# Ledger of designs, part 42: peptides against a protein of PDB entry 6UG1

Target 1, 304 residues: chain A of PDB entry 6UG1
Amino acid sequence: SNEERKRRKYFHMLYLVCLMVHGFIRNEWINSKRLSRKLSNLVPEKVFELLHPQKDEELPLRSTRKLLDGLKKCMELWQKHWKITKKYDNVGLYMRTWKEIEMSANNKRKFKTLKRSDFLRAVSKGHGDPDISVQGFVAMLRACNVNARLIMSCQPPDFTNMKIDTSLNGNNAYKDMVKYPIFWCEVWDKFSKKWITVDPVNLKTIEQVRLHSKLAPKGVACCERNMLRYVIAYDRKYGCRDVTRRYAQWMNSKVRKRRITKDDFGEKWFRKVITALHHRKRTKIDDYEDQYFFQRDESEGIPD
Target 2, 301 residues: chain A of PDB entry 6UG1 as posed
Amino acid sequence: SNEERKRRKYFHMLYLVCLMVHGFIRNEWINSKRLSRKLSNLVPEKVFELLHPQKDEELPLRSTRKLLDGLKKCMELWQKHWKITKKYDNEGLYMRTWKEIEMSANNKRKFKTLKRSDFLRAVSKGHGDPDISVQGFVAMLRACNVNARLIMSCQPPDFTNMKIDTSLNAYKDMVKYPIFWCEVWDKFSKKWITVDPVNLKTIEQVRLHSKLAPKGVACCERNMLRYVIAYDRKYGCRDVTRRYAQWMNSKVRKRRITKDDFGEKWFRKVITALHHRKRTKIDDYEDQYFFRRDESEGIPD

## One batch from the design tools (peptide; aimed at target 1 K112)

Design b2_p19_6_s2 (made by RFdiffusion4, then SolubleMPNN; from b2_p19_6, 12 letters changed)
Fold by OpenDDE base, seed 4:
Structure b2_p19_6_s2 (fold): chain B 304 residues (1-304), chain A 19 residues (1-19)
Amino acid sequence: as target 1 above (304 residues)
Amino acid sequence: MESEELLHKLGELYRKLKE
């Protein structure tokens, strides 16, 4: 019905706000001074120097290469720190079906909320799910004065899916779900004026995304619980930015149709949500990023 | 908030919006 379509749209909007607020709160938690002091001790001086190369005036690419090597070594150090990777409880922050949402209302289980203290302890011990691990990695880079962003791929239920039963009964459903991350890191390269993508936990990769990312879900089974629609960046100064354009090859043709921003009302609403979560002034980094997104929109063209 | 608690609260809200 038209009513069910409206209900699913509004529920998607509410769910998206809750996810974006969750990302904001986790971004505050990883700014903990106590955690920062502990995590900085994991990074040797030689690795710290690689994270902060001098500008090579002859070949700025040499400075970028040092930063990339420093980030690779930080990933290796993080793997040594992280002792226990827990499975997600159920589907974690991956996308739920409409049926799963309806059934969740019937579960009288007292869910244990992960408190800030429990999170900080989990990161410090190296015990937790992959999302906690990525968030801890961002905290370690921030402890080394690296301009690292927490990236969250928000997975609200698909309001474009009008099917009643979308039960996913696959034996490999968990493996397909976790094939691609929900959380990752971006690091500002001051030499190239670009964001470097870092997945320290899932794919264990560092990318300088131009047109394609390895972090973008591919294949039907993987896309059922992980749809690239709302990739939100949280920086160390409590900035909040939509960076979906970086990771979406087909933003205009495919991704936009599955976003609330498909219409002017949704675009205006989503801008209000971003603005409410964006607690810093604009910087030249934002100008370079917006210019990159503009060039990516022009290069994709208008879908035929 | 754990994902499950959020989802429970959201599921309750979704149910209430169906009533």
Scores: peptide ipSAE 0.078, ipTM 0.735, DockQ to the pose 0.732
OpenDDE base, seeds 1, 2, 3, 5: peptide ipSAE 0.074, 0.069, 0.028, 0.073; ipTM 0.736, 0.732, 0.693, 0.733

Design b2_p19_6_s3 (made by RFdiffusion4, then SolubleMPNN; from b2_p19_6, 14 letters changed)
Fold by OpenDDE base, seed 5:
Structure b2_p19_6_s3 (fold): chain B 304 residues (1-304), chain A 19 residues (1-19)
Amino acid sequence: as target 1 above (304 residues)
Amino acid sequence: MESELLLHELGEKYRELKK
């Protein structure tokens, strides 16, 4: 019905705000001074120097190569620190079906909320789920004075799916779900004026995204619980930005149709949510990023 | 865990919106 469509759209919006607020809170927690002091000790001086190369005036690419090598070594150090990767309880922050949402209201399970103290202890010990691990990696880079962003791919239920019964068939569902991350890192390269994408936990990859990312979910089974629609970046100064354009090859033709921003009302609403979570002044980094997104929109063209 | 509490509260609100 038209009413069910309106209800699913509204619920998608509410769920999206809750996910974006969760990302904001986690981004605050990883700014902990106590955690920062502990995690800085994981990075030896030689690796710190690679993270902060001098500017090569002749060939800025040499400085970028040092930064990339420093980030690779940081990923290796993080793997040594992280002792226990826990599986997600159920589906974690991956996308739920409408049926799963409706059924979850019946389960009076006393959910243990992860407190800030428990999170800090988990990161400090190297014991937790993949999301906690990525968040801890971002904290380690920030402890080394690297301009690292926490990236979150928000997975609200699909309001474009009007099917009543979306039972996901169970075979390999967990492996397909966790094939691509929900949380990752971006690092600002001051030499190339670009964001470097870092997945320290799942794919264990560093990339300079041009047209597409390795982190973008591919295939029907992987996209059932991980649809690239809302990739939100949280920086160390409490900036909040929509960076979906970086990771979406087909933003205009495919991704936009599954976003709340497909219409003017949704665009205005989503901009208000981003603005409410954006607690810093604009910088030249934002100008370079917006220019990159503009060029990507022009290069994709208008969908026929 | 936090996701499950959020989902419970959201699931209750979703049911209230169905009434």
Scores: peptide ipSAE 0.033, ipTM 0.721, DockQ to the pose 0.752
OpenDDE base, seeds 1, 2, 3, 4: peptide ipSAE 0.030, 0.030, 0.028, 0.028; ipTM 0.692, 0.699, 0.680, 0.679; seed 2 fails the geometry check

Design b2_p19_6_s4 (made by RFdiffusion4, then SolubleMPNN; from b2_p19_6, 13 letters changed)
Fold by OpenDDE base, seed 4:
Structure b2_p19_6_s4 (fold): chain B 304 residues (1-304), chain A 19 residues (1-19)
Amino acid sequence: as target 1 above (304 residues)
Amino acid sequence: MESNELMGKLGELYRELKK
């Protein structure tokens, strides 16, 4: 019905805000001074120097290569620190079906909210789910004075899916779900004036995204619980930015149709949500990023 | 907040929106 379509749209909006606020809170937690002091000790001086290369005036690419090598070594150090990767309880922050949402209200299980203290302890011990691990990695980079962003792929229920029964049956459903991450890192490269994508936990990859990312879900089974629609970046200064354009090859043709921003009302609303979560002034980094997104929009063109 | 608690509260809200 038209009413059910409206309900699913509003519920999607509410769910999206809750996810974006969750990302904001986690971004605040990883700025913990106590955690920062502990995690900085994991990075030896030689690796710290690679993270902060001098500007090569002859060939800025040499400085970028040093930064990339430093980030690779940080990923290796992080793997040594992280002792226990817990499986997600159920589906974690991956996308739920409408049926699963409706059924979740029946489970009066006292879900233990992970407190800030428990999170900080988990990161410090190297024990937790993949999301906690990624968040801890961002904290380690920030502890080394790296301009690292926490990236969250927000997975609200698909308001474009009007099917009643959306049960996902399959023995490999968990493997397909976790094939691609929900959280990752971006690092500002001051030499190339670009964000570097870092997945320290899942794919264990470093990318300089041009047109597409390896972190973008591919295949039907993977896209059932991980649909790239709202990739939100949280920086160390409590900036909040939509960076979906970086990771979406087909933003205009495919991704936009599944976003609340498909219409003017949704665009205005979503901009208000971003603005409410953005607690810093605009910087030249934002100008370079917006220019990159503009060029990507022009290059994709208008879908036929 | 754990994903499951968030989902519980959201599921309750979704049921209320269906009434």
Scores: peptide ipSAE 0.098, ipTM 0.763, DockQ to the pose 0.710
OpenDDE base, seeds 1, 2, 3, 5: peptide ipSAE 0.092, 0.092, 0.031, 0.120; ipTM 0.763, 0.763, 0.710, 0.774; seeds 2, 5 fail the geometry check

Design b2_p19_7 (made by RFdiffusion4)
Pose (drawn by RFdiffusion4):
Structure b2_p19_7 (pose): chain A 301 residues (1-169, 173-304), chain P 19 residues (1-19)
Amino acid sequence: as target 2 above (301 residues)
Amino acid sequence: EYDELFEFLDEEYEKLLEE
């Protein structure tokens, strides 16, 4: 019914707001001073110097390379620090079906509250699922004074799914791509470096294509790329989906609430509500990248 | 864990169905 269609659109908006705000608060917890000081001693002087390379006037590229080596070394040592990698209970934060949600609302059960202290304890011990692990990785980079963003792929239920059944054909297929990952700024190449230290264990300077965007019909059942939100050290919140969307104006727009005007205005209201800092020059360099990327997409196939 | 987030959203979903 058209009524159920409207409810799905609203609940989608609601769930999305909650997810994005969770990203906002979790980023706050990541900045915890007490935790940052402990995680900093995990980084040797050698690697620390690689994370803060000197300006190389003749060839800025060498500085970028040193940072990449540093990022690699950090990924490695984080693989060692993280001793216990849990499985997501049930579905984690991956996209759920309308049926699954309706049924979760039905069954109330018992839910262990988490809070901030328990999160900190878990990151310091090295116990957690991949989301906690990558979030802790970002906290470590921040304790070393690197401009690290937390990236979250918000996976609200699909408001474009009109079906009354909503049934699907695997765990391994869900976890192929991450919900959380990291970006780090390169002041020499003036670009954001994408880092996934937990799932794909890769570092990529995304230009026109990214390894992180999910592919194949089976894998996209639980992970439909729509809202890639970046949170930074100074409490910025930016929609970074353009970096990770090969067909943004075609394929992805149809799945976002921003396809109509009311949707874009509303979405902007939330981003602004979550962006608690003023515009820096880096924001401009990023907007330039997005503009160029937006104009190079062209006609679809 | 995301129990508090899921619980809150389930309650809001129930209210939406009651309307």

Design b2_p19_7_s1 (made by RFdiffusion4, then SolubleMPNN; from b2_p19_7, 8 letters changed)
Fold by OpenDDE base, seed 5:
Structure b2_p19_7_s1 (fold): chain B 304 residues (1-304), chain A 19 residues (1-19)
Amino acid sequence: as target 1 above (304 residues)
Amino acid sequence: GYGELDKKLAEEYRKMLEE
């Protein structure tokens, strides 16, 4: 019905806000001075120097290479620190079906909220789920004065799915769900004027995204619980930005149709949510990023 | 409904809009 469509759209919006606020809170927690002091001790001086190379005026690419080598070593150090990767309870922050949401509504299951103290302890010990691990990695880079962003791929229920029964066939293995991450890192390269993508936990990859990312879910089974729609970046200064354009190859033709921003009302609403979560002034880094997104929109073209 | 977490997140969002 038209009413059920409106209900699902509203519920999607509410869920999206809750997820974006969760990302904001986690971004605040990883700025903990106590955690920063502990995590800085994991990074040797030689690795710190690679993270902060001198500007090569002749060949800026040499400076970028040093930064990439530093990030690779940080990823290796993080793997040594992280002793226990816990499985997600149920589906974690992956996308739920409408049926799962309705059933969860009826079941008064006490959701065990992770407290700030428990999070900081988990990161310090190297014991937790993959999301806690990624968040801790971002904290370690920030402890080394690296301009690292926490990236969150927000997975609200699909309001474009109007099926009554949205149950996933039982064969959707946990392995397919976790094949691609929900949380990752971006690092600002001041030499190339680009964001470097870092997945320290799942794919264990560093990339400079041009047209597509390795972190973008591919295949039907992987996309059932992980739809690339809302990739939100949280920086060390409490900036909040939509960076979906970086990771979406087909933003205009495919991704936009599954976003709340497909219409003017949704675009205005989503802009208000981003603005409310954005607690810093604009910088030249934002200008370079917006220019990159503009070029990506022009290169994709307008879908016929 | 949204679990207790989702209520807390909605309350935090409300506070952020009132500031």
Scores: peptide ipSAE 0.026, ipTM 0.603, DockQ to the pose 0.109
OpenDDE base, seeds 1, 2, 3, 4: peptide ipSAE 0.024, 0.024, 0.022, 0.020; ipTM 0.603, 0.602, 0.587, 0.584; seed 3 fails the geometry check

Design b2_p19_7_s2 (made by RFdiffusion4, then SolubleMPNN; from b2_p19_7, 10 letters changed)
Fold by OpenDDE base, seed 2:
Structure b2_p19_7_s2 (fold): chain B 304 residues (1-304), chain A 19 residues (1-19)
Amino acid sequence: as target 1 above (304 residues)
Amino acid sequence: MYGELEKELGELYRKMKEE
């Protein structure tokens, strides 16, 4: 019905805000000064120097290469630190079906809320789920004075899916779900004026995204619980930015149709949510990023 | 954390269906 369509749209909006606020809170927790002091000790001086290369005036690309090598070594150091990767409880922050949401009301499971203290302990010990591990990696880079963002791919229920029963039955459903990350890292390259994408945990990859990312879910099975729609960046200064354009090859033709921002009401609403979570002044880094997004929109064109 | 929020959101979704 039209009523069910409206209900799913409004519930999607509410769920999206809850996810975005969760990302904001986790971004605050990883700014812990106590955690920062502990995690900085994991990075040797030689690796710290690679993270902070001098500007090569002849070839700025050499400085970017040093930064990339430093990030690779940090990823290796992080793997040594991380002792236990826990499986997600149920589906974690991956996308739920409408049926799963409806059934969750009947769930008598006592869920233990992860407190800030428990999170900080988990990161410090290297024991937790992949999301905690990524968040801890961002904290380690920030402890080394790297301009690292926490990236969250928000997975609200698909309000464009009007099916009543979407049973995701399958023994491999968990493997397909976790094939692509929900959380990752971006690092600012001051030499190239670009964000570097880092997945330290899942794909264990570093990339300089131009047109497509390895982190963008591909295939029907993977997209059932991980649909690229809302990629939100949280920086060390409590900036909040929509960076979906970086990771979406087909933003205008495909991704926009599945976002609340498909209409003017949704666009205005989503802009208000971003503004409410954005707690810093604009910088030249934001100008370079917006210019890159503009060029990506022009290069994609308007879908026919 | 996720499970309490999931329950609360599920309860809210159910209430929105009953209205």
Scores: peptide ipSAE 0.166, ipTM 0.787, DockQ to the pose 0.670
OpenDDE base, seeds 1, 3, 4, 5: peptide ipSAE 0.161, 0.162, 0.165, 0.162; ipTM 0.786, 0.784, 0.786, 0.785

Design b2_p19_7_s3 (made by RFdiffusion4, then SolubleMPNN; from b2_p19_7, 12 letters changed)
Fold by OpenDDE base, seed 5:
Order: structure tokens, then C-alpha cells, then sequence
Structure b2_p19_7_s3 (fold): chain B 304 residues (1-304), chain A 19 residues (1-19)
């Protein structure tokens, strides 16, 4: 019905705000001074120097190569620190079906809320789920004065799915779900004026995204619980930015149709949510990023 | 935490179905 369509759209909006606020809170917890002091000790001086290369005026690419090597070594150090990767409880922050949402309303299950103290302890011990691990990795880079962002792929229920029963059938549902991450890192390269994408936990990859990312979900089974729609970046200064354009090859033709921003009302609403979570002044980094997004929109074209 | 939020969201979704 038209009523059920309105209901699902509204619930999607509410769920999206809650996910974005969750990302904001986790980003604040990453900025813990106590955690920063502990995690800085994981990074040797030689690796710290690679993270902060001198500017090569002749060939800026040499400085970028040092930064990339430093980030690779940080991923290796992080793997040594991280002792226990826990499975997600149920589906974690991956996308739920409408049926699962309806059923969860009926279940009086006491959800264990992870407190700030428990999070800091989990990161410090190297014991937790993949999301806690990624968040801890961002904290380690920030402890080394690296301009690292926490990236969150927000997975609200699909308001474009009007099926009554949205049950997912499949024996491999968990493997397909966790094939691609929900959380990752971006690092600012001041030499190339670009964001470097870092997945330290899932795919264990570093990339300089031009047109395609390895982190973008591919295949029907993987996209059932992980649809790339709202990739939100949280920086060390409490900036909040929509960076979906970086990771979406087909933003205009495919991704936009599944976003609340498909219409003017949804776009204005989503801009208000981003603005409410953006607690810093604009910088030249934002100008370079917006220019990159503009060039990506022009290169994709408008779908016919 | 996410689980409490999800419970509150699920409760709100049920309330919205009764209206």
C-alpha cells in the first residue's frame, strides 16, 4: 500500500539517523586520551617517521610511497595487537530485513549495550568484533597524529523493498554478509591531496580509489545485507561528511534510487542530518574532496 | 547501545503499524 511505503520510508530515515549518531559516538570514543597514549606505544619511531615523511618538492609521489609503507606497517602491527576477533552477535550493523525488524520488536531480548569503558578495554586488549578492531586501528593512527577518518557504511532497511516477507534464505548468509566491511579507515595524503582507503581487518587492503573500490559490495548475496548507500566519514575534529561518491561507481544510475536523497525532500532532510553531526569548520581538505566528487559526477554522467 | 536502539526502533515500528 501507499501507507506501508510511507511507513518504511519514515522508519528508514529514523534508523539511518540512529546509525549515523552511533558512528558519531564511536568516533568520539576513538578520541580517548587514555586509549591514544596506549596505542601510540604500538608504533615504533621508524614507522612514525614513515607516517610523517618530508615533502619531496621534486617528486611528491615519493612522500606518498613512504606514507603508504607506513600504513602497511601499521596494519601489520595492528594484526599483532589484535588477538581475538569475535563473530558478530546476529548480523551486527549489517542490513536487516523488514521481517527481522518486525520480529525483533516482539523479542524481549536484553541487548548487551557496549559501554565506553568496555569498548576502551576491548581495543586495549585486542579482543572484539571486526568493527571494534577497525575503530581501534583509527584510534592508533590518530594517536600517531595521522589525519585518519572512521568510515561507516550505514545499512538502514531497504525502503524500496515493498515485499511483505523479506526473509533471507541461505546457508552461507554469514560468510556472504561479512565478505565486505561496514567500517573502514581513510587517511589524508597531504602530498597527492587525496584520501587513501584502508581496510585493516576484513580485506587487509590499502587503495587509492579512482573509479572503483575493493570495499564496494559485489554480487547479489553480498548485497542482501550490505548495500552501499550511505558511506559516512567521521574525522578527528568531529567532522561528518557523506563520502558515498568515492565508493559508488554508479551513484547517479543505481545508488541514488535506493537513498532517501532520491527526491528534494529527502536530500534537504539528509543535509540537515549531516549538518547536525558536522562540528568543525570547513577546510581546504574539504575543497579538494568536493572537487574530486564533482569530477566523479561529471565522469559518470546523468543516466538517460 | 545498538541493541537498545534497535529495540526502541522496533517498538516505534510496531506503534507506527497500529496507527
Amino acid sequence: as target 1 above (304 residues)
Amino acid sequence: GYGELEKELAEKYREMKKE
Scores: peptide ipSAE 0.040, ipTM 0.725, DockQ to the pose 0.704
OpenDDE base, seeds 1, 2, 3, 4: peptide ipSAE 0.019, 0.031, 0.025, 0.022; ipTM 0.580, 0.703, 0.656, 0.603; seed 2 fails the geometry check

Design b2_p19_7_s4 (made by RFdiffusion4, then SolubleMPNN; from b2_p19_7, 10 letters changed)
Fold by OpenDDE base, seed 4:
Structure b2_p19_7_s4 (fold): chain B 304 residues (1-304), chain A 19 residues (1-19)
Amino acid sequence: as target 1 above (304 residues)
Amino acid sequence: GYGELEAELAEKWRKLKEE
């Protein structure tokens, strides 16, 4: 019905706000001074120097290569620190079906929200789910004065799915779900004036995204619980930016149709949400990023 | 309408920030 369509759109919007606020809170927690002091001790001086290379005036690419090597070594150090990767209790922050949402509303299961103290302890010990691990990795990079962003792929329920039953019956559902991450890192490369993508936990990869990312879900089974629609970046200065354009190959043709921003009302609403989570002034980094997104929109074109 | 929905979402957002 038209009413059910409105209800699903509303619930999608509410759920999206909750996810984006969750990302904001986690981004604040990883700025903990106590955690920063502990995590900085994991990074030896030689690796710190690689993270902060001098600008090579002859070949800026040499400086970028040093930064990339430093980030690779940081991933290796992080793997040594992380002792226990817990499975998600359910689907974590992956996309729920409409049926699962309705069933969860009826079950008064008090989801034990992880407290700040418990999170900080989990990161410090190296014990937790993959999301906690990624968030801790971002904290370690920030402890080394790296301009690292926490990236969150927000997975609200699909308001474009009007099926009554959306139950997913597969034994392999968990493996397919966790094939691609929900959280990752971006690092600002001041030499190339670009964001470097870092997945320290899932794919254990570093990439400089030009047209496509390895982190973008591929295949039907993986996309059932992980639809790339809202990739939100949280920086160390409490900036909040939509960076979906980086990771979406087909933003205009495919991704936009699955976003609340497909209409003018949704675009205005989503902009208000971003603005309310964005607690810093605009910088030249934002200008370079917006220019990159503009070029990506022009290169994709308008779908026929 | 869309205006009522926006107001309700804004209020729920305020409540989520106070937690």
Scores: peptide ipSAE 0.025, ipTM 0.591, DockQ to the pose 0.052
OpenDDE base, seeds 1, 2, 3, 5: peptide ipSAE 0.019, 0.020, 0.014, 0.015; ipTM 0.571, 0.621, 0.621, 0.621

Design b2_p19_8 (made by RFdiffusion4)
Pose (drawn by RFdiffusion4):
Structure b2_p19_8 (pose): chain A 301 residues (1-169, 173-304), chain P 19 residues (1-19)
Amino acid sequence: as target 2 above (301 residues)
Amino acid sequence: SYDDLFSYLDEKYRELMEE
């Protein structure tokens, strides 16, 4: 019914707002001073110097390389620090079906509250699922004074799914791509470097294609790329989906609430509500990348 | 865990269905 269609659109908006705010608060917890100081001693002087390379006037590229080596070394040592990698209970934060949600609302059960202290304890011990692990990795980079963003792929239920049944054909297929990952700024190449230290264990300087965007019909059942939100040290919130969307204006726009005007205005209201800093020059360099990327997409196939 | 987030949203879903 058209009524159920409208409810799905609203609940989608509601769930999305909650997810994005969770990203905002979790990023706050990541900045915890007490935790940052402990995680900093995990980084040797050698690697620390690689994470803050000297300006190389003749060839800025060498500085970028040193940072990549540093990022690689950090990924490695984080693989060692993280001793216990849990499985997501049930579905984690991956996209759920309308049927699954209706049924979760029905069954209330008992839910262990988490809070901030428990999160900190888990990151310091090295115990958690991949979301906690990557979030802790970002906290470590921040304790070393690197401009690290937390990236979250918000996976609200699909408001474009009109079906009354909503059934699907695997765990391994869900976890192929991450919900959380990291970006780090390169002041020499003036670009954001994508880092996934937990799932794909890769570092990529995304230009026109990214390894992180999910592929294949089976894998996209639980992970439909729509809202890639970046949170930074100074409490910025930017929609970074353009970096990770091969067909943004075609394939992805149909799945976002921003397809109509009311949707874009509303979405902007939330981003602004979550962006608690003023514009820097880095924001301009990023907008320039997005503009060029937006104009190079062209006609679809 | 995401228990609190899911519990809050399930409650809001039920309230929405009662309307």

Design b2_p19_8_s1 (made by RFdiffusion4, then SolubleMPNN; from b2_p19_8, 9 letters changed)
Fold by OpenDDE base, seed 2:
Structure b2_p19_8_s1 (fold): chain B 304 residues (1-304), chain A 19 residues (1-19)
Amino acid sequence: as target 1 above (304 residues)
Amino acid sequence: MYGDLEKKLNEEYRKLKEE
């Protein structure tokens, strides 16, 4: 019905805000000074020097290469620190079906909440799910004075799916779900004036994204619970930015149709949510990023 | 881990169906 379409849009919006607020809270928790002091001790001086290379005036690319090598070594150090990777309870923050949402609303399940103290202990011990691990990695880079962002791919239920029964049956459903991350890292490269993408936990990759990312879900089975629609960046100064354009090859032709921002009402609403979560002034880094997004929009063109 | 969020979302979904 038209009413069910309205209800699904409203619940998608509510769910999206809750996810974005969750990302904001986790970004605040990883700014813990106590955690920062502990995590800085994981990074040897030689690796710290690679994270902070001198500017090569002849070839700035040499400085970027040192930073990339430093980030690679940080991923290796992080793997040594991380002792226990827990599986997600159910689907974690991956996308739920409408049927799963309906069934969960009827079930009085005791939900366990992770407190800030428990999170900080989990990161410090290296015990937790992949999301906690990524968040801890961002905290380690921030402890080394690296301008690292927490990235969250928000997975609200698909309001464009009007099917009632979307039960995902299959023994491999968990493997397909976790094939691509929900959380990752971006690091500012001051030499190239670009964000570097870092997945320390899932794909264990470092990318300088131009047109496409390895972190973008591919294939029907993977996209059932991980649909690239809302990639939100949280920086160390409580900035909040939509960075979906970086990871979406087909933003205008495909991704926009699956976002609340497909219409003017949804665009205005989503901008209000971003503005409410953005707690810093604009910087030159934001100007370079917006220029890159503009060039990406021009290069994609308008879908026919 | 996400239990409070799930609880709140389930409560709001129930309210939205009762309206």
Scores: peptide ipSAE 0.059, ipTM 0.739, DockQ to the pose 0.877
OpenDDE base, seeds 1, 3, 4, 5: peptide ipSAE 0.034, 0.029, 0.047, 0.039; ipTM 0.722, 0.693, 0.731, 0.724; seed 3 fails the geometry check

Design b2_p19_8_s2 (made by RFdiffusion4, then SolubleMPNN; from b2_p19_8, 11 letters changed)
Fold by OpenDDE base, seed 4:
Structure b2_p19_8_s2 (fold): chain B 304 residues (1-304), chain A 19 residues (1-19)
Amino acid sequence: as target 1 above (304 residues)
Amino acid sequence: MIGELEEELNKKYRELLEK
């Protein structure tokens, strides 16, 4: 019905706000001074120097290469620190079906909330799910004074899916779900004026995204619980930005149709949510990023 | 947080279904 479509749209909006607030709170937690002091000790001076190369005036690319090498070594150090990767409880922050939401509403299961103290302990010990591990990695980079963002791919229920039963009965459902990450890192390259993408846990990759990312889900089974729609960046100064354009090859043709921002009402609403979570002034980094997104929109063109 | 949020979401979803 038209009513069910409206209900799913409103629930999607509510769920999206809640996910974005969750990302914001996790971003505050990883700014813990106590955690920062512990995690900085994991990074030896030689690696710290690679993270902070001098500007090569002859060839700025040499400075970028040093930063990339520093980030690779940080990823290796993080793997040594992280002792236990726990499975997600159920589906974690991956996308739920409408049926799963309805069934969970009937089950008064006390969901165990992770408190800030428990999170900080988990990161410090190297024990937790992949999301906690990525968040801890961002904290380690921030402890080394790197301009690292926490990236969250928000997975609200698909309001464009009007099917009643969307039960996912596959034996490999968990493996397909976790094939691509929900959380990752971005690092500002001051030399190239670009964000570097870092997945320290799942794909264990560092990339400079041009047209497509390795982190973008591919294949039907993987996209059932991980649909690239709302990639939100949280910086160390409590900035909040939509960076979906970086990771979406087909933003205008495919991704936009599955976002609340498909219409003017949804766009205005989503901008209000971003503005409410954005607690810093605009910077020249934001100008470079917006210019990059503009060029990506022009290069994609209007879908036929 | 995820659990409290899920509980709140489930509550609001029920409230939206009852309307």
Scores: peptide ipSAE 0.023, ipTM 0.602, DockQ to the pose 0.749
OpenDDE base, seeds 1, 2, 3, 5: peptide ipSAE 0.022, 0.022, 0.024, 0.021; ipTM 0.606, 0.589, 0.632, 0.625; seeds 1, 3 fail the geometry check

